# Peptides against a protein of PDB entry 3EFO, part 27

Target 1, 262 residues: chain A of PDB entry 3EFO
Amino acid sequence: SQLADLYKSCETDALINFFAKSAFKAVLHQPLKVIREILVNQTAHMLACYRKNCASPSAASQLILPDSMKVLPVYMNCLLKNCVLLSRPEISTDERAYQRQLVMTMGVADSQLFFYPQLLPIHTLDVKSTMLPAAVRCSESRLSEEGIFLLANGLHMFLWLGVSSPPELIQGIFNVPSFAHINTDMTLLPEVGNPYSQQLRMIMGIIQQKRPYSMKLTIVKQREQPEMVFRQFLVEDKGLYGGSSYVDFLCCVHKEICQLLN

## One batch from the design tools (peptide; aimed at target 1 D67)

Design b2_p9_5_s1 (made by RFdiffusion4, then SolubleMPNN; from b2_p9_5, 4 letters changed)
Fold by OpenDDE base, seed 3:
Structure b2_p9_5_s1 (fold): chain B 262 residues (1-262), chain A 9 residues (1-9)
Amino acid sequence: as target 1 above (262 residues)
Amino acid sequence: SLLAELLEE
């Protein structure tokens, strides 16, 4: 059915693009509260309709949405947590305007990456591999104090370093002896020339390919002040400005789905 | 999408 097809990756990507642009257009003439409610309602309605018409009775009665149906609410939560749709004094009008303008011009591929960043465990790199490391969920729970992660959303690129990241990797990437010696003010990695450094650069290059904007690199040390900015891109976590975690949002949507079906 | 793959794993 057409409804079942909505949860295919390509269709969901198109939907989030549509909803984002529609919402970001609506902010000019409708209250944020109304827009947010509409988005939640639409999400719940779509999922409810799917359960009613496409899911088996046993699946429809489940308290947890099947994995295939979780993609949409993840994206929707990311959209709802975007600064354009948040009424917080901490967010400047200029920032909202900027983000709005960016999204209004994004294609489907752009908005997909923008709302859900790619988070890669760089510490697991195989220097002989031609493949990118497998991405992880955008949550703090997937980070490790012993790890190094690269995050990209099409506009920004972050290299996050755990406080206990391996000194050998630090040496390999930055040519410094320890975590403490890393200069986070740099926007470019040094050309150290070892296989690990070269592989990382290659990965960064691949990520940058086919993106309309050049992503500036930000080096982030765990537990330092700039990490707070990085954490805002862990979109499945609770937002700094009151946005819900994915889990909380899913619970909210589920409740509404049940109300629609009962 | 990447997200879909992540959710299925």
Scores: peptide ipSAE 0.258, ipTM 0.853, DockQ to the pose 0.744
OpenDDE base, seeds 1, 2, 4, 5: peptide ipSAE 0.255, 0.252, 0.246, 0.252; ipTM 0.853, 0.853, 0.849, 0.853

Design b2_p9_5_s2 (made by RFdiffusion4, then SolubleMPNN; from b2_p9_5, 4 letters changed)
Fold by OpenDDE base, seed 3:
Structure b2_p9_5_s2 (fold): chain B 262 residues (1-262), chain A 9 residues (1-9)
Amino acid sequence: as target 1 above (262 residues)
Amino acid sequence: SELEELLEE
């Protein structure tokens, strides 16, 4: 049906941009609780409408989403977990104001990356390839103690190193003999000059391209205190300040959908 | 989107 086609062609990236800007404007004159409720309800309503009008009755017990709309709950959860929409005392007013202003000026591509970062397994790099490694989902479950990962959200860039990351890669990237010797205070990778180092730098350059802001690099060692900052960008996981994981959020939305359809 | 691709896998 034409209606089904409309939902299948939904531009979720544009929607999240709209919702983000709308919500971030509303925080100036509406309680955070109200805004959050509206966003959750809106998400549930959109998905419920699709299910009611486009989903097969035989599959009514399952949450079926078109491919283009599968990302909506993910993005919406990320939006709800953003510091601008949280009232936790640990988050300064200045930080909320700063991020609010940033998002208010973001285009669709910028907000997409901002709310859902790229997480790249750098330890799998092919030094002869010109393509970026395939990104993984932003969850701790996708990390490995033996791995090295690059995360970027358009504003920040992190290089995360597992405690058991390969010494040869550490040597290749940092020109030091072991994980323990890595200086996490550096904001630039050294010019080591080997193919792996060059490839990593190239990838970082590509990620930086077409971004309005220069992303500062932060080196993060697994199990060190600064890793907590990095983990905040694993947006599918449970938030530090009470935000839900993606799975928990999806369950919550599903319950609301069922209520709307009953 | 890249995320869409990730969710499809």
Scores: peptide ipSAE 0.159, ipTM 0.813, DockQ to the pose 0.778
OpenDDE base, seeds 1, 2, 4, 5: peptide ipSAE 0.114, 0.125, 0.100, 0.123; ipTM 0.793, 0.801, 0.788, 0.800

Design b2_p9_5_s3 (made by RFdiffusion4, then SolubleMPNN; from b2_p9_5, 5 letters changed)
Fold by OpenDDE base, seed 2:
Structure b2_p9_5_s3 (fold): chain B 262 residues (1-262), chain A 9 residues (1-9)
Amino acid sequence: as target 1 above (262 residues)
Amino acid sequence: SELAALLEE
């Protein structure tokens, strides 16, 4: 249907860009609470409209969304969890202002990556393959203590290291013997020169490609304090400052939809 | 989008 076509992933990317810019403009004149409510309401209305006009009657009691529609609530939750739309005192006004200005100038492709980062399992790299590892969902549940993950949102790049990450990979990347020896203050990976290091650097280069800003690299060790910052980019999880997990958000939206339709 | 692909899995 025409309505279904409207909710194609590419259209959703455009919508989230629009909603983000609209909301970030509105914060100058409207209370955050109101803005957040509007965004939730808009999400619910859009999904309710789909269910009413496109969904089968059997799905009336459950929030069953086609694949194309699943993107919307994910993005919307990410938007709602952005510091610009949070009123927590822990978030400085300067930070809000900074991110607001950044997003206001972002294109659709930029905002897509910004709101939903790319998370790659680097520990699964095949040095004989030219293919990038498949991205995983941005959730702690997808991380592993034995894993090494690269996260990028167009502005920041994080290399997350599990406490039990393979020493051979650590040596390959950092040229140090163990996890404990990794210096997290570094912002550049050493040029170790082995195939794994080269491949990782290549991947980082690919991710950086076509991005308007140079992403600063942050090395993150699991269970260290800086990991808390990294976790904020796991956008499907519950936010540190009152943001909901994707699951919780979906439940909230579902309730709203039911109120609209029943 | 990449997100769409992730959600379809």
Scores: peptide ipSAE 0.251, ipTM 0.858, DockQ to the pose 0.789
OpenDDE base, seeds 1, 3, 4, 5: peptide ipSAE 0.037, 0.251, 0.249, 0.244; ipTM 0.765, 0.856, 0.857, 0.855

Design b2_p9_5_s4 (made by RFdiffusion4, then SolubleMPNN; from b2_p9_5, 4 letters changed)
Fold by OpenDDE base, seed 1:
Structure b2_p9_5_s4 (fold): chain B 262 residues (1-262), chain A 9 residues (1-9)
Amino acid sequence: as target 1 above (262 residues)
Amino acid sequence: SLLEELLEE
């Protein structure tokens, strides 16, 4: 249908950019609750409209998302969980203002990475390969206690280490004998010089490449206090400050869609 | 996008 042709997969990134900027502008003169409701409603309406006009008949219990819009609920949930749209006292006004201003000036590519970080399982690196490891979804369920992951959102970079991460990799990256010896106060990796270290540095360089801001590296050990900050960037999980997981959000949207179609 | 690719898996 004509409506189906109006939606392209690449347009979702543009949409979230638009919604983000619109919402972040609106916070200056509208209550946060209203803004959040509008975003959810808009999401539901768009999907409902598509289903009504473009989708084949299906069970009401099933949420059917067009391919072009599959990422929309994910992005929208990420937007809703952004500190700019939250009124928790734990979030400083300065932080909200800072992120608001950043997003207001972001292009589509930048906002895409900002709202949905890149999470790489670097423990799977093949030192003989020049290819980057495949990214995983931003959820704790994709982490491993035996793994080491690199996360980047264009503003921050994290190196997360599982409690059972391989000692040989720890030695390769940090030149220390064990997990306990890793200094998490460091913001730079040591120049160890082995192939694994060099490859990791290369990956970090690639991620940093063509980004408008220099990402400071934060080293995070699993089960230590700073991991809480890291987990905030696992955007598909339940938010620290009351935000929903992606699955929960999807259920919420589905309910609204059903209401609109009935 | 990266997310799009991830969701298709």
Scores: peptide ipSAE 0.146, ipTM 0.811, DockQ to the pose 0.849
OpenDDE base, seeds 2, 3, 4, 5: peptide ipSAE 0.113, 0.135, 0.131, 0.144; ipTM 0.798, 0.804, 0.803, 0.812; seed 2 fails the geometry check

Design b2_p9_6 (made by RFdiffusion4)
Pose (drawn by RFdiffusion4):
Structure b2_p9_6 (pose): chain A 259 residues (1-239, 243-262), chain P 9 residues (1-9)
Amino acid sequence: SQLADLYKSCETDALINFFAKSAFKAVLHQPLKVIREILVNQTAHMLACYRKNCASPSAASQLILPDSMKVLPVYMNCLLKNCVLLSRPEISTDERAYQRQLVMTMGVADSQLFFYPQLLPIHTLDVKSTMLPAAVRCSESRLSEEGIFLLANGLHMFLWLGVSSPPELIQGIFNVPSFAHINTDMTLLPEVGNPYSQQLRMIMGIIQQKRPYSMKLTIVKQREQPEMVFRQFLVEDKGGSSYVDFLCCVHKEICQLLN
Amino acid sequence: SSHVSYDLH
């Protein structure tokens, strides 16, 4: 009968999986604007209830989120940014209908990765003694002109290359000497390489391991290349609203529920 | 109950 126990026991990934499927089923029944509104308001409602009933007294300038829901807003914003609940500019209806379908079948492990892609820094890789590098937030702010990154959501795998990308690596991987020497349209498996091209292929394997679909590798050269598609998977950035924007929005309506 | 707080302006 205590609300504190309800919240202390929640799982964001499980909640996100439900909201996603619930919203994606509703796309075939209601205006998308109506669906997004229900999502945002339900999110503000859950947090406002915790604020007026469980949270110890705190200043109004603060937005209080339970530990169980620490990353719930970030993921909810990712759902709202997703092309299924978004619109016309680019992204075919065939792409929307397809993604809408893929999510309807997903387990928790799949939906977690789908809505928050895994961004791995590759240029800072420890050689032959690896075990998959620490992940980095899904934002352009964590990309470096000197860096090479791996981004995966379970369906796509992007190998991102910065402009001042170390030629040493571009050689040990693409077997070509320089950055401007790589052609994106040749997105096939590169072998050779003794220390790196192997350590990279090692982690590309470990990532695919538990994943049902074999991912489509897409190489991205930084500055004005196909990168426009890649930017979509940096879900923390604006690309809908940014993570911070959404957080700013939820607080407004949580306050509107004046308590 | 434990929680996370965000200060906003």

Design b2_p9_6_s1 (made by RFdiffusion4, then SolubleMPNN; from b2_p9_6, 5 letters changed)
Fold by OpenDDE base, seed 2:
Structure b2_p9_6_s1 (fold): chain B 262 residues (1-262), chain A 9 residues (1-9)
Amino acid sequence: as target 1 above (262 residues)
Amino acid sequence: SSYVAIELE
């Protein structure tokens, strides 16, 4: 059907860019609560339309997403959890204004990365391979105390180290003997020169490619205070300021879809 | 069309 074709051709990243800019424009003349409700409603309506007109009959307990929009909810949740759309006193007006202006000027690719960061398990790197590690979902559940992860959202880059990250990798990256010796105040990796270090730097370079901003690097140790900032970018988890986890958001969207269709 | 089903309940 024509409608099915529409969903097939739908580019979620473009939609999120549009929704983000629309919402961030709307904050100037509409209450945040209303904007959030509109975004959820729009999401539900789009998916309800698909469920009604394109999807095969399914159990009521299932949320049905067209393949082309399978990531729409997660991106939408990220948008909803952005500081611009949150009415928390902990968020300064300056920060809201700053991020609003940033997003208003972002292209589709930029906003995609901004709302949903890349999270790479660099502890799995094979120095003999030119392939980049596959990104994992941005959730604490995907982290490992034994792992080292690189997170990037187009503006910031974080190198997160588990408390039990391999000393060999720490030595390879930082040229220090252990986790405890890592200096988290540095914003640049040392030029160690070994294959692992070079590969990591290559990956960082690739991530930085085609990005309009130079990403600042932050070294993060697990269980240290700065990790809290890092965790804010684990966008599938519950937000610091009351935002929903991805799972909770899915349930919310599903409930609204059911209300629309039943 | 292809779709993804997510079990929520």
Scores: peptide ipSAE 0.236, ipTM 0.863, DockQ to the pose 0.894
OpenDDE base, seeds 1, 3, 4, 5: peptide ipSAE 0.197, 0.232, 0.197, 0.194; ipTM 0.847, 0.857, 0.846, 0.845

Design b2_p9_6_s2 (made by RFdiffusion4, then SolubleMPNN; from b2_p9_6, 5 letters changed)
Fold by OpenDDE base, seed 3:
Structure b2_p9_6_s2 (fold): chain B 262 residues (1-262), chain A 9 residues (1-9)
Amino acid sequence: as target 1 above (262 residues)
Amino acid sequence: SSSVEIELS
């Protein structure tokens, strides 16, 4: 059907860019509560329409998403959890203004990465491969105490180190014997010169080349204070200021869809 | 039209 074709051709990245810019424009003249409600309703309406007109019959407990929009809810949740749309007093006006202006000028690819970061398990690197490691979902559940992860959102870059990350990798990256010896105040990786270090630097370079802004590197040790900042970019988890996890948001959207269809 | 079904508990 023509409608099915429309959903098939839908570009989620373009939609999230549109919604973000529309919402961030609206904050100038509408209450935040209203804006958030509109975004949720719009999401629910689009998905309800698909369920009604395109999806096969299913149980009420199932949420059905078109393949082209399967990531729309997660991006929408990220948008809703952005500081620009939050009314918490802990968030400064300057921070809201800054992020608003950033997003208002972002292209489709930039905004997509901004709202949903790349999280790369670099402890699994194949030094003989030229390919980037496959990104994992941005959740603490995907981290490992034995792992090392690189996170990038186009503005910030983090290198997260598990407390039990392999000493050989630590030596390879930092040229120090153990986790405890890593200096987290550095913003640049040393040029150690081994294949692992070189590949990591190459990956970082590739990520940087795709972005219009220079990303500062922050090295984060698990269970240290700076990890709290890093965890804010694990966007599928519950937000610091009461934002929903992705799972909770899906449940919310599902309920709205059911209300629209019943 | 390909779709993804998610079971919500």
Scores: peptide ipSAE 0.062, ipTM 0.778, DockQ to the pose 0.895
OpenDDE base, seeds 1, 2, 4, 5: peptide ipSAE 0.049, 0.039, 0.039, 0.047; ipTM 0.667, 0.727, 0.730, 0.758

Design b2_p9_6_s3 (made by RFdiffusion4, then SolubleMPNN; from b2_p9_6, 6 letters changed)
Fold by OpenDDE base, seed 4:
Structure b2_p9_6_s3 (fold): chain B 262 residues (1-262), chain A 9 residues (1-9)
Amino acid sequence: as target 1 above (262 residues)
Amino acid sequence: TSYVAITLE
C-alpha cells in the first residue's frame, strides 16, 4: 500500500530534524507543555496509524515500530529532553536561545548527532584498525568502570574514564601512571606518540571531521563532580531536569497509541 | 513489512 511505502521510505533522522525545528520554532508562540504534548501526540499518531494499517495484529502489550522508525521514540525523547523544551529555571534563557538557534540551522546529520550523541568504547580500540569502534547506547548501563568512552554530539566531546580504567590505557593516553594522576582540566590530549594515543587522536579527528563546529574536549573522571555534565548526554537515562528515560518514554507512547486505537 | 515489536510492562 501507499501507506506502507511511506513508512518504508521514512527516515527517522529527517523526521527528528523536522520535529525539532518545528518545535523550536513553536516555542516562540506556544507554551512548552503544549509543544511537548504535540510532539508526543504526533509520535503516537504516526505509530498508531502504522499499527492499524500496516502492521500485523499483535498483542496489546507490544509496541510495534516500523523498521524505519525503530529509533524514532528514542530520538523523540531526546528532543523532548532538550533544554529548549524543558521549562526549568536551572536552564538559562541564553542557553535555550543558543541551542534553539543551533538546531534551527542544523542539517539532518547534525541534528541526529546532536540529539543522540555518539558514545564510543575507546578502551576496545584496535590500534591497527582505522575503523571506529562500534558505538554503544547512550546509557549509564553501557558504561563500565573499567572502560574509557568518548562521547560526541557535534558540539561537545567528552572523554569519560572509569574509576578502574586500565593503567596501561591511561598511560597510553595521558602519559600518567594512574587514574588519580589524570588532569581533568585539560582540553587537549597530550602528544604521547604511542600507537594507542595516535589512534585515539585519529578517531577524534574523524569525529570532528565535517562537523560545523569545533568540539571542545572535556576529560571526565567517573564519580567526580564534572561527570554530572557528561551524564546529561546519556540521553536514554532519566534526565536530570525531569526528562524520562527511554524505557519510560516507550511506555508513555505505547499507552497513548493504545488509547488512540481503542 | 518489517517491524520491531517491543514488549512493555
Scores: peptide ipSAE 0.332, ipTM 0.900, DockQ to the pose 0.940
OpenDDE base, seeds 1, 2, 3, 5: peptide ipSAE 0.075, 0.050, 0.059, 0.065; ipTM 0.782, 0.705, 0.766, 0.770

Design b2_p9_6_s4 (made by RFdiffusion4, then SolubleMPNN; from b2_p9_6, 4 letters changed)
Fold by OpenDDE base, seed 2:
Structure b2_p9_6_s4 (fold): chain B 262 residues (1-262), chain A 9 residues (1-9)
Amino acid sequence: as target 1 above (262 residues)
Amino acid sequence: SSHVAIELE
């Protein structure tokens, strides 16, 4: 059917870009609550239409997504959790304005990375390999105390160090003997010159490529106060300022779909 | 069409 073909051709990243810009424009003349409701409603309607017209019957407990939109909910949740759409006193008007302007000028690829960061387990790097490590889901559950992770969203880059990060890797990256010796005030990695350091720098360079902004690097130690900022980029987790986890959002969308169809 | 099913209990 034409509808089925439409869903097959759907580009979720383009949709998110559109929804983001639409919503961020709307904040100028509509209440945030209404905007969020519209976004959720639009998401539910699109998915309800698919379930009704394109999908085979399934259990009521299942959320059915077309393959082309399998990541739509997670991106939508990220959009909903953006400071521009949150009505919290902790978020300054200036910050909202700043991020709004940023997104309004972002291309599809930029907004995709912005809303859902890359999170790379760099502690798994093989210096003999030319391949980049596979990204993991942006959730605390994917971190490990023994791990070192690089997170990037096109604007910020974080190097997160677990409290039990391997000393040899710490030395390889920072040229210091232990986790405790890492200076988190630095915004640049030292040029240690060993293969691991070089590979990490290469990865960082690749991530920085084709990005319109130079990403500031923040070194983050697990369980230190600055980690709180880093955790805000773990977008699948529950937000600090009332945002839902990805799981919670899925349930919300599912509920609304069921209401539309039942 | 191909789809993804997410179980929500």
Scores: peptide ipSAE 0.325, ipTM 0.900, DockQ to the pose 0.930
OpenDDE base, seeds 1, 3, 4, 5: peptide ipSAE 0.281, 0.306, 0.279, 0.291; ipTM 0.890, 0.895, 0.889, 0.892

Design b2_p9_7 (made by RFdiffusion4)
Pose (drawn by RFdiffusion4):
Structure b2_p9_7 (pose): chain A 259 residues (1-239, 243-262), chain P 9 residues (1-9)
Amino acid sequence: SQLADLYKSCETDALINFFAKSAFKAVLHQPLKVIREILVNQTAHMLACYRKNCASPSAASQLILPDSMKVLPVYMNCLLKNCVLLSRPEISTDERAYQRQLVMTMGVADSQLFFYPQLLPIHTLDVKSTMLPAAVRCSESRLSEEGIFLLANGLHMFLWLGVSSPPELIQGIFNVPSFAHINTDMTLLPEVGNPYSQQLRMIMGIIQQKRPYSMKLTIVKQREQPEMVFRQFLVEDKGGSSYVDFLCCVHKEICQLLN
Amino acid sequence: SSHVTFTLS
């Protein structure tokens, strides 16, 4: 009968999986604007209830989120930015219908990765003694012109290359000497390489391991290349609203529920 | 209960 126990026991990934499927089923029944509004308001409502009933007294300039829901807003914003609940500019209806379908079947492990892609820094890789590098936030702010990154959501795998990308690596991987020597349209498996091209293929394997679909590798050269597509998977950035924007929005309506 | 706070301006 205590609300504190309800919140202390929640799981964001499980909640996100429900909201996503619930919203994606509703796409075939209601205006998308109506669906998004329900999502945002339900999010503000859950947090406002915690604020007026469980949270110890705190200043109004603060937005209080339970530990169980620490990353719930970030993921909810990812759902709202997803092409299924978004619109016309680019992204075919065939792409939306397809992604809407893929999510309807997903387990928790799949939906967590689908809505928050995994961004791995490759240029800072420890050679032959690896075990998959620490992940980095899904934002352009964590990309470096000197860096090479791996981004995966379970369906797509992007190998991102910066402009001042170390030629040493571009050689040990693409067997070519320089950055401007790589052609994106040749997105096939590169072998050779003794220390790195192997350590990279090692992590590309480990990533695919638990994943049902074999991911489509897409190489991205930084500055003005296909990168436009890649930027979509940096879900923390604006690309809908940014993470911070959404957070700013939820607090407004939480306050509107004046308490 | 434990929680996280965000200070907004």

Design b2_p9_7_s1 (made by RFdiffusion4, then SolubleMPNN; from b2_p9_7, 5 letters changed; failed a check: a repeat of another design)
Amino acid sequence: SSYVAIELE

Design b2_p9_7_s2 (made by RFdiffusion4, then SolubleMPNN; from b2_p9_7, 6 letters changed)
Fold by OpenDDE base, seed 2:
Structure b2_p9_7_s2 (fold): chain B 262 residues (1-262), chain A 9 residues (1-9)
Amino acid sequence: as target 1 above (262 residues)
Amino acid sequence: SSYHAIELE
């Protein structure tokens, strides 16, 4: 059907860009609560329509997503959790204005990365490979105390170090003997010159490539204060200011879809 | 067309 074809052709990243800009424009003349409700409603309606018209009958307990919109809910949740759409007093007006303006000028690729960061397991790097490591889901559940992860959202870059990060990797990256010796105040990695360091720098360069803004690097040690900032970018987890986890949001969307189809 | 089914509680 033509409708099925439509869902096949839809680009989630483009939709999110559109929804983000629409919502961020709407904040100027509509209550945030209304905007959030509209976004959820739009998400539910699109998915309900698919379920009704394109999908095979399925159990009521299942949320059915077309392949092209597989990640729509997670991106939508990220949008909903953005400070621009939150009415918490902890969020400054300046921050809202700043991020609003940023997103309003972002292209599709930029907004995609902005709302859902890349989280790369750096500790798994193959120094002989030219390929980037496969990104993992932006959730604490994907982190490891033994791991080193690079997170980037187009504006910020974080290098997260687990408390049990391999000393050999720490030495390879920072040229220091242990986790404790890592200086988190640095904004640049040292040019150690070994293959691992070079590979990491190459990866960072690739990530930075074609981004409109130079990403500031923040080195984060697990369980230190700056990690809280880092965790805000684990967008699938529960938000700091009352935003839903991805799972919770899925349930919310599912519930609304069911209501629409009843 | 392929679709994804997510089991929710």
Scores: peptide ipSAE 0.245, ipTM 0.863, DockQ to the pose 0.900
OpenDDE base, seeds 1, 3, 4, 5: peptide ipSAE 0.192, 0.220, 0.178, 0.208; ipTM 0.841, 0.853, 0.833, 0.849

Design b2_p9_7_s3 (made by RFdiffusion4, then SolubleMPNN; from b2_p9_7, 5 letters changed)
Fold by OpenDDE base, seed 3:
Structure b2_p9_7_s3 (fold): chain B 262 residues (1-262), chain A 9 residues (1-9)
Amino acid sequence: as target 1 above (262 residues)
Amino acid sequence: SSYVSIELE
């Protein structure tokens, strides 16, 4: 059908860019609550239309997404959880204004990375490989106390170290003997010169390529205070300021779809 | 398949 073809041709990243800019423009003349409701409603309506007109009949307990929009809900949830659309007193007006202006000037590729960061398991690096490690989902459940992870969203870069991260990797990256010796005040990795260090630096370079902003590096130790900031970028988890987890958002969208379809 | 089915529990 023509509708099915339309959904197949739909680019989720372009939609998210459009919705983000539309919402961030609307904050100047509409209440935040209304904007959030509109975004959820639009998401539900698009998916309801697909289920009604394009998808095969399925159980009520199943959420059916066209392949082209399989990641639409997670990105939409990230948008809804952005500080610009939250009315929390803990978020300064300056921060909201800054984030708003940034997104308003972002292209499609920029905005998708901004809303859903790359999270890379650095501890699994093959020093002889030219490929980037496969990204994992942005959730605490994907972290490991024995692991080292690099997170980047186009604006910020974090190197997260588990409390039980391998001493040999710590030595390789920082040239210090243990986790306790890592200086988290540094914004640049030392040039240790071993293959692992070189590979990590190469990966960081690749991530930085073609990005309009230079990403500042923040070193984060698990269970230290700065980890709280890092955790805010684990966008599939429940937000600190009341934002839904991805799973909860899916349930919310599903419920609304069911209501639309009776 | 041209769609993804997610089971919600």
Scores: peptide ipSAE 0.084, ipTM 0.789, DockQ to the pose 0.804
OpenDDE base, seeds 1, 2, 4, 5: peptide ipSAE 0.054, 0.036, 0.052, 0.043; ipTM 0.745, 0.646, 0.698, 0.663

